Peptides against a protein of PDB entry 3QIS. Designs and how they scored, part 211

Target 1, 334 residues: chain A of PDB entry 3QIS
Amino acid sequence: PSLELSRREFVFENVKFRQLQKEKFQISNNGQVPCHFSFIPKLNDSQYCKPWLRAEPFEGYLEPNETVDISLDVYVSKDSVTILNSGEDKIEDILVLHLDRGKDYFLTISGNYLPSCFGTSLEALCRMKRPIREVPVTKLIDLEEDSFLEKEKSLLQMVPLDEGASERPLQVPKEIWLLVDHLFKYACHQEDLFQTPGMQEELQQIIDCLDTSIPETIPGSNHSVAEALLIFLEALPEPVICYELYQRCLDSAYDPRICRQVISQLPRCHRNVFRYLMAFLRELLKFSEYNSVNANMIATLFTSLLLRPPPNLMARQTPSDRQRAIQFLLGFLL

## One batch from the design tools (peptide; made by RFdiffusion4, then SolubleMPNN)

Design b2_p21_5_s2 (from b2_p21_5, 8 letters changed)
Fold by OpenDDE base, seed 1:
Structure b2_p21_5_s2 (fold): chain B 334 residues (1-334), chain A 21 residues (1-21)
Amino acid sequence: as target 1 above (334 residues)
Amino acid sequence: MSDEELEEKLKASFEALLNSL
């Protein structure tokens, strides 16, 4: 069997978080026998492609002289955004199109990723006074490394480094401030806030706006701004409540005093973001008659975002653990 | 927005929300 491929090199320019890009090519059976094709893993890989890439179809049958279109879809989710922001991964891959009883065909994927404030650490964002797209990529790496070291020092209760006034981190990321301040000003009376989904186009505009500017107003509906906050919190490489404190939050869930002590042990940035979000959400709950928002709904929604189990425990979360996590957050909303 | 204006606006919002408690 043999195939003809219309293209073997694919370039995905300006790949962004949550923005789907598609490139298509054709494969044709130029042989005299039916053939089965499939994308196969390389020798050391478990998957035929990186998590941000997909082929559709990834397998199929072709009769003699039959042609099929294959779509190569690039989509950066929350699962790939952090490693792309840091430059640990890149928009580069090699696909192996295998022909059963035939030869392999290699496809080259390349491109560039545009960094996002989504999927960037809270510590790094607290050090970024400018939009992430204005920050040199080399400086993003330094900021993540510095942020990791400062987080560790803060958790160890080591002496605060010299507060040089000019390099002082923000109290919270500007992106969190922009989202929360907008919602606080304009969305407290919004019916079904956090219950109605945003518009995908508006979400993309909000993401692009936060990545490229410091706007006076966030574009889109209150629902889209609210969902953008949820997406931001979900995309954090480490949740607002650090993984190290997860179990202690569950263990303290029914003691409000211990809960407050656990939160006091968060790194400064994480602690500030937590307090800021809880303050906002308590304010939002005052308008429950207008926005139809209640503490149980908010606690259930935000618990999965703010108090995530460590990746190694995520598959083992019990219903009891989830209820304790919700109860922990309720103690800050009521 | 300057870095100073950002810090002031952010601080004001942060303090406003925390003081509403």
Scores: peptide ipSAE 0.299, ipTM 0.878, DockQ to the pose 0.861
Fold by OpenDDE base, seed 4:
Structure b2_p21_5_s2 (fold): chain B 334 residues (1-334), chain A 21 residues (1-21)
Amino acid sequence: as target 1 above (334 residues)
Amino acid sequence: MSDEELEEKLKASFEALLNSL
């Protein structure tokens, strides 16, 4: 069997978080026999492509002189955003298109990624006084390394060294402040806040706005700004309640005093963000008659974002664990 | 923390961030 490929080199320019890009090519059976094609893993890979790439279709049959269109879809989700922001991964891959009893065809994927404040650590963002797109990629790596060290010091209850006033981290990320300040000013009376989805175009504008500027006002509806906050919290590489405290939060869920002690052990930036979000959400709950927001809805929604099970425990979360996690957050909302 | 202490902390967080930017 043999194939003709219309294209073998693909370039994805300016790839962004949550922005789908598509490139298409054709494969044609120029042989005299039916052939089965499939994308196959390289020798040491478990998957035929990186997590941010897919082929559609990824396998199929071609009759003699049949042609099929294949879409190469590039989409950076929360699962790939962090490693792309740090430059640990890149928009580069090699796909192997295999023919049963035939030849392998190699496709080259290349391009560039534009860093996002989404999927960046709270510690790194607290060190960024400028929009992330103004920060050199080399400096993003250094900021993540420095942020890891600062997290460890905070967990060990080490006294921060007197960093000079110019190098002092922000109390919370500017992006969290911008989102929460907007919602606090303009969305407290918004009916169905956090219940109505935002517009996809507005979400992309908000992400681009936060990545490129420090605006006086965030563009889009209150629903889009609210959803952008949820997306931001979901995309954090380390949740607002660090994974190492997850089990202790569950164990303390019915003791409000122990819950507060557990939160006091968070890294400074995580603890600040947690307190800031809880303060905002309690304020929002005062307007429940206008915004239809209640403590149980908020606790249920934010529990999945703020108090995530560690990756190794995700598949083992019981209904009891979820209820304890919700109860833990309720103790800060009521 | 009272609701007032939370409102004050929210305000203080906004003010502290604005002064740090």
Scores: peptide ipSAE 0.139, ipTM 0.785, DockQ to the pose 0.107; fails the geometry check
Fold by OpenDDE base, seed 3:
Structure b2_p21_5_s2 (fold): chain B 334 residues (1-334), chain A 21 residues (1-21)
Amino acid sequence: as target 1 above (334 residues)
Amino acid sequence: MSDEELEEKLKASFEALLNSL
């Protein structure tokens, strides 16, 4: 069996969070026998491609002189955004197109990723006074490393940040402030806020706006701004309530005093973001007659975002654990 | 510091921090 490929090199320029890119190529059976093709893992890999890449179709059958189009889809989800923002991963891969009883054909994937404030840590964002696209990639790496060390010091109740660091961190990320300040000013009376989905085009504009500027006003509908806040919280590498405190939140869920003590133990930036979001959501609940928002809906929605189970416990989360997590947040909304 | 005093101070502090950028 033999294949002819129309191209073997693919370049994905300016890859962004949640922006689908597609490149197509053709494969043709130039042999005299039918052939089966498949994308296969490399010798040490579990998957035929990186998580942000997909081939469609990834396998198939070709008669002699048959041709098929294959799409290579690049999509950076919440599951890939953090490692791409840090430069730990890159828009580079090699695909192996295997032909049964034939040859392997190598495809080279390359490109560049544009960093996003989505999928960046709260600690790093508190150190970024400028839009993330203005920050050199080398400085992003240093900010994530420093942010991890400062989080660990904060959790250990070690000595306060030496005031001698020339730039004090923000109390909350400017991106969270921009989203929440917009919603507070313009969306408190918005019917079905957090219930109606945003527009995908507006969501992309909001993401690009937050990555590249500090706007006076966020573009798009209140629904798109509200969904952008949800996407931001979902994309955080660590949830607003740190994984280390997850079990203690569940254990305290019915004791409002212990709940407040648990929140007081969060790293400074996480604690500030949590309190700021709870303040905003309590204000939003005062307008329930206009926005149709209720405490149970908000607690249910934000629990999955703010109080995520640690990765090692995700598969073991019980319905009781989910109810305790909701009850924990309700104690800050009521 | 009450949650209300914190809300006011956070609001004022966010305004002050952003006016200091």
Scores: peptide ipSAE 0.149, ipTM 0.784, DockQ to the pose 0.088
Fold by OpenDDE base, seed 5:
Structure b2_p21_5_s2 (fold): chain B 334 residues (1-334), chain A 21 residues (1-21)
Amino acid sequence: as target 1 above (334 residues)
Amino acid sequence: MSDEELEEKLKASFEALLNSL
């Protein structure tokens, strides 16, 4: 069996969080026998591609002189955004197109990623006074390393030594402030807030706006700004309630005094974000007659974002654990 | 917006929400 490929080199320029890019090429059976093709893992890989890449179709049959179009889809989800923001991963891959009883054909994927405040740690964002696209990639790496060390010091209740003229961290990320301050000013009377989805084009504009500027006003509808806050919280590498406290939150869910003590043990940035969000959500609940927002809806929605099970426990979350997690959050909304 | 104006606006919003409780 033999294949002819119309292209073998692909460049994806300016890849962004949640922005789909597609490149297409053709494969043709220039042999005299039917052939089966598939994308296969490299020797040390479990998957045929990185998690931000997909081939469609990834396998198939070709009759003699048949041609098929293959789409290479690049999409950075919440599952890939953090490792791309840190520069741990890059928009580079090699695909192996295998022909059954035939040859391997190599495809080269390359490009560049543009960093996002989405998928960046709360600790790093509290140290970023400028938009992430204005921050040099080298400084982003240093800020993530420093942020990890400060998180560990905070969990150990170590008093931050007055280390030198390092700029004081923000109380909360500017991106969370921009989203929440907008919603507080303009969305308290918005009917079906957090129930109506935003527009995809407006969501992309909001993400690009937060990555590149500090606006006086966020573009888009109140629904799009509300959904952007949900996407931001979902994309956090560590949830607002740190994974280390997850089980203690469930165990304390029916004791409001213990719940407050557990929250007091969060790192400063996480604790500030949690308090700020709870204050905002309680204010929204005062306008329930106008916005149709109730405590049970808000608790159910935000619990999955703020109080995520650790990755090793996700597959084992019981309905009882989910109910306890909701009850924990309700104790801050009522 | 300057870094100082950002810190002041953020602090004011944070304090306003926490004091509304």
Scores: peptide ipSAE 0.290, ipTM 0.874, DockQ to the pose 0.866

Design b2_p21_5_s3 (from b2_p21_5, 8 letters changed)
Fold by OpenDDE base, seed 3:
Structure b2_p21_5_s3 (fold): chain B 334 residues (1-334), chain A 21 residues (1-21)
Amino acid sequence: as target 1 above (334 residues)
Amino acid sequence: MSDEELEKKIEESFNSLLESL
């Protein structure tokens, strides 16, 4: 069997978080026998492509002189955004299009990724006083390395020895400030806040706005701004409550004094973000008559975002653990 | 906005929300 391919090289320019890009090509059976095609893993890979790439269809059957269109879809989700922001991964891949009883065809995928404040650590964002798109990639790497070291020092209760001229970090990320301050000013009376979905186009505009500017006002509806806050918290490489404290939060869930002690042990940026969000959510609950928001709904929604199980425990989370996690947050909302 | 002005605006928002508790 043999195929003819209309294209073998694909370039995805300016790939962004949550923005789908598509490139299409044709494959034609120019042989005299039917053929089955499939995208196959390379020798050391478990998957035929990286997590941010998809072929559709990824397999199929072609009669002699038949032609099929294949779509190559590039989409950066929360699962790929952090490794692309750090430059650990890149918009580069090689696809192997296999023919049964035939030869392999290689497709080259290339492009560039534009960094996002979504999927960046709270520690790095507290050190980032400019929009992420203004920060050189080399400085982003340094900020993540420094942020990891400062997190570890904070967890170990180590006094910072060197007053090295590290710029004083922000109390909270400017992106969280922009989102929360907007919602606090304009959305406290918004009916069904955090219950009504935002518009996808408005969400993309908000993401692009936060990545490129420090606006006086965030564009879009209050629902889109509220959903952007949820997406931001979901995309964090580490949740607002650090993984190291997860079990202690569950164990303390029914003792409000121990709960406050656990939160006091968070790294400064995480502790500040937690307190800032709880303050905002308590303020929002004062307007429950207008916004239809209640403490149980908020605790249930934000628990999955703020108090995620560590990767090693994710498959073992019991309904009891989930209820303890909700109870932990309720102790800060009431 | 300067970096100092940004830091101040964030501090003001942070304190305002925490004082409302």
Scores: peptide ipSAE 0.713, ipTM 0.972, DockQ to the pose 0.847
Fold by OpenDDE base, seed 4:
Structure b2_p21_5_s3 (fold): chain B 334 residues (1-334), chain A 21 residues (1-21)
Amino acid sequence: as target 1 above (334 residues)
Amino acid sequence: MSDEELEKKIEESFNSLLESL
């Protein structure tokens, strides 16, 4: 069997978090026999492509002189955003289109990724006083490495480093400030806040706005700004409550005094973000008569975002563990 | 916005929300 491919090189320019891009090509069976095609893993790979790439269809049959359109879809989710922000991964891949009893055809995928504040660590963002798109990628890598080292030092030494006044980290990321300050000013009376989904176009505008500027006002509805906060918290490489404290939060869930002690052991940036979010959510709950928001709803929603199980325990989370995690957050909302 | 103005606005927002508790 033999195929003709209309294109073998694909360039995805300016790939962004949560923005789908598509490129299409045609494959034609110029042979006299039916053929089966499939995208196959390279040697030592488990998947035929990187997590941010998909082929559709990824397999099929072609009769003689048949032509099929294949879509190459690039989509950066929360699962790929962090490694693309750090430059650990890139918008580059090689796809192997295999023919049964035939040849392999190589497709080259290339492009560039535009960094996002979504999927960047809280520690790096606290050091980032400019929009992420103004920060050189090399400096983002350095900020993530330094943030990891500072987190380890903070856990080991309990002494705040006397960083010179010019390099003093923000109390909270500017992106968290922008989102929370907007919601605090404009959304406390918003009916069904955090219950009504935002608009996808407005979410993309908010993400692009936070990545490129420090706006006076965030664009979009209060629902879109609220959902952007949820997406931001979900995309964090490490949750607001560090993985190391997860089990201690569950164990302390019914003791408010121990819960506060556990939170006091968070790295400064994580602790400040946690306190800032809890303060905002408690303020939002004062307006429950207007916004229909209650503590159980908020605790249930934010638990999965703020208090994630470590990756090794994620598949083992019991209903009891989830209830303890909810109870832990309730102790800060009431 | 200067870095100092940004820091101040974040500090003011942070303190305002924490004092409301």
Scores: peptide ipSAE 0.710, ipTM 0.972, DockQ to the pose 0.876
Fold by OpenDDE base, seed 5:
Formats: sequence, structure tokens, C-alpha cells
Structure b2_p21_5_s3 (fold): chain B 334 residues (1-334), chain A 21 residues (1-21)
Amino acid sequence: as target 1 above (334 residues)
Amino acid sequence: MSDEELEKKIEESFNSLLESL
């Protein structure tokens, strides 16, 4: 069996978080026998492609002289955004199109990624006073390394050494301030806030706005700004409540005094963000007559974002653990 | 916006929300 491929080199320019790009090519059976094709893993890989790439179809049959269109889809989700922001991964891959009882065909994927404040750590964002697209990639790496060291020092209760003129970190990330301050000013009376979805085009405009500027006003509806806050919290590499405190939050869920003590042990940035979000959500709950928002809905929604199980425990989360996590957040909303 | 103006606006928003509790 043999195939003819219309293209073997693919370039994805200016790849962004949550923005789908597609490149298409054709494969043709130029042989005299039916053939089966599939994308296969390389020798050291578990998957045929990186998590941000997909082939559609990834397998199939071709009759003699049949042609099929294959789509190569590039999509950066919350699962790939952090490693692309750090430059640990890149928009580069090699796909192996295998032909049963035939040869392999290699496809080259290349391109560039544009960094996002979505999927960047709270600690790095507290040190980032400019939009992420204005920050050199080398400085982003340094900010993530410094942020990791400061988190570890904070967990160890080590007093920051008065190391030199390091710029004072922000109390909260400017991106969280922009989102929360907008919602606090304009959305407290918004009917069905956090219940009505945003518009996809407006969400992309909000993401691009936060990555490239410090606006006076965020573009889009209050629903789109509210959903952008949820997407931001979901995309965090570490949740607002650090993974190290997850079990202690569950164990304390019915003791409000112990819950406050657990939160006091968060790194400064995480603790400030938690307090800021809880203050905003408590203010929003005062307007429940207008916005149809209640404490149980908010606690249920924000629990999966703020108090995530560590990746190694995610598959073992019980309904009891989820109820304890909700109860923990309720103690800050009531 | 300067870095000092940004810091101040964040501090004002942070304090305003925490004082509302």
C-alpha cells in the first residue's frame, strides 16, 4: 500500500489560549489495494501528538483512488497553557502517519505561542506589573523561578531575607483586580450572574485585553466578565487554596475557627486573592434579590475552582469530600 | 498608568472590599 500527501509541513502562527486553529491536508490512496492509516506514537511517547494538537480523523480506511481530508487542530486548553507560558513546551511536534503493512509518513508541526496571564501562577502575576505580552520570555522564566522560591519560603514560614531592591509584589494580580473590580462596580445587580454563560467572542476579547493591556474598563457583558474570572481561576497551575492545604480544609470544614487558621497559612499572594474573592462574593450575596445568586450556588461553583484536589487524589474524590469542600467555602460566604 | 498608580488602585480596591465585610 502507498499514500500521496498534499502537504507534510504545517505552521501555526500566533497560537493563543482557547483560540482554535485548523490546518487541512489530503491523503490519497495511489495504490491498487485498500489501506488502513493511523497516527501512531513515536518510540518514547504514549500519545501520537502533544496535548494541544489533534488529528481528525486520526485513523481510517481508504479504497483505491480514494481521498480523505485530515484536519490538524491546535487548541491550547487549561491543561497545556502553563507549560507553553513557561516555554517548557513549544508549538513543535512530529506526527507519524502509519500505513498498515506500508511505510511511515512524517508530518512536521511548527509555530509560535503567545503567552497568557491565564495559566500563569498567582505568585508570578503578583510580580508582573506590566501585561504579560510586554514581558520578555527570559523575564517570565525568572519570575516563575523567583515565585516558586518565594512560595517554598512562605510554606516553610521563613522570613523573606531582605534580598536587594526586588520590586514589591502586588497585593493581588492586576488581572484579578481588573475582573473583580469590574464585577463589583457593574455586576452586583446583574440578573443570573455566574449562571448565564458569556459570549465566546467576548471571552476571547477579554483574554486578549488582559494579556496585552491594563484597561480602564473590560470589554463585553457582565456575564462574559464573570465567566472570564471562572476561566482564570480554573486555568491557574495551582489553585487559590494550595494543594498542600486541601486535606486540612476538608478536615476543618465544620469548624469556622480552624478554617480561618488554615487560610492564614496560605502564601501571601494566595491568601490575599482568597480574601479578596470572598469579600467580593459576600458583597454580591447582599444583592441576591436582584442577581438571583445564593451562597449554596456560589460555594458549589467556586469549590471546584478554589479548592481542587491534588492531581494524584482527583480520581479518588468522594461525594463526602466534595460536600466538605463546599462546606469549607460556605463558612466564608455566610 | 505608572506602577505606583497600579499598586495604589489595587490597594484601594482591596481595602474597599475588605471594609465592606
Scores: peptide ipSAE 0.711, ipTM 0.972, DockQ to the pose 0.856
Fold by OpenDDE base, seed 2:
Structure b2_p21_5_s3 (fold): chain B 334 residues (1-334), chain A 21 residues (1-21)
Amino acid sequence: as target 1 above (334 residues)
Amino acid sequence: MSDEELEKKIEESFNSLLESL
């Protein structure tokens, strides 16, 4: 069996968080026998491609002289955004198109990624007074390393070094401020806030706006701005409540005094973001007659974003753990 | 917007929301 490929080199320019890109090519059976094709893992890989790449179809049959179009889809989700922001991973891959009882065909994938404030740590963002796309990639790496060290010092109750007034971290990330301040000013009376989805085009505009500027007004509907806040919180490499405190939050869920003590142990940035979000959500609850928002809905929605199980547990959160996590958050909303 | 103006606007928003509690 043999195949002819219309193209073998693919370039994905300016790849962004949550923006789908597609490149297509044709394969043709130029042999005299039916053939089965599949994308196969390289040596030492578990998957035929990186998590941000997909082939569609990834396998199939071709009769003699039959042709099929294959789509190569690049999509950066929350699962790939952090490693791409840090430069640990890149928009580069090699695909192996295998022909059963035949030969391998190699496809080269290349491109560039544009960094996002989505999937960046709260600690790094508190140190970024400029939009992330104005920050050199080398400085982003340094800010993540420094942010980790300062988080550890904060957890150890070590006095932060008296960094000069110019290096003082923001109280909350400017991106969180922009989203929350917009919603507080314009969305308190918005019916079905956090229940109605935003527009995908508006979400992309909001993401690009936060990555490139510090606007006086965020573009898009209140629903799109609200969903952008949810996406931001979901994409955080570490949730607003640090993984180290997860179990203590569940254990304290029915004691409001212990809950407040657990939150007081968060790193300064995480603690400030938590307090700021709780203050905002309590303000939204004052307008429940207009926005149809209630404490149980908000607690249920935000618990999965703010209080995630540590990745190392691999355990699905039990219904009991979920109920405790919701109860923990309710103690700050009521 | 300067870094000082940004810090001030964030502080004002932060305090305003926390004082509403």
Scores: peptide ipSAE 0.712, ipTM 0.972, DockQ to the pose 0.859

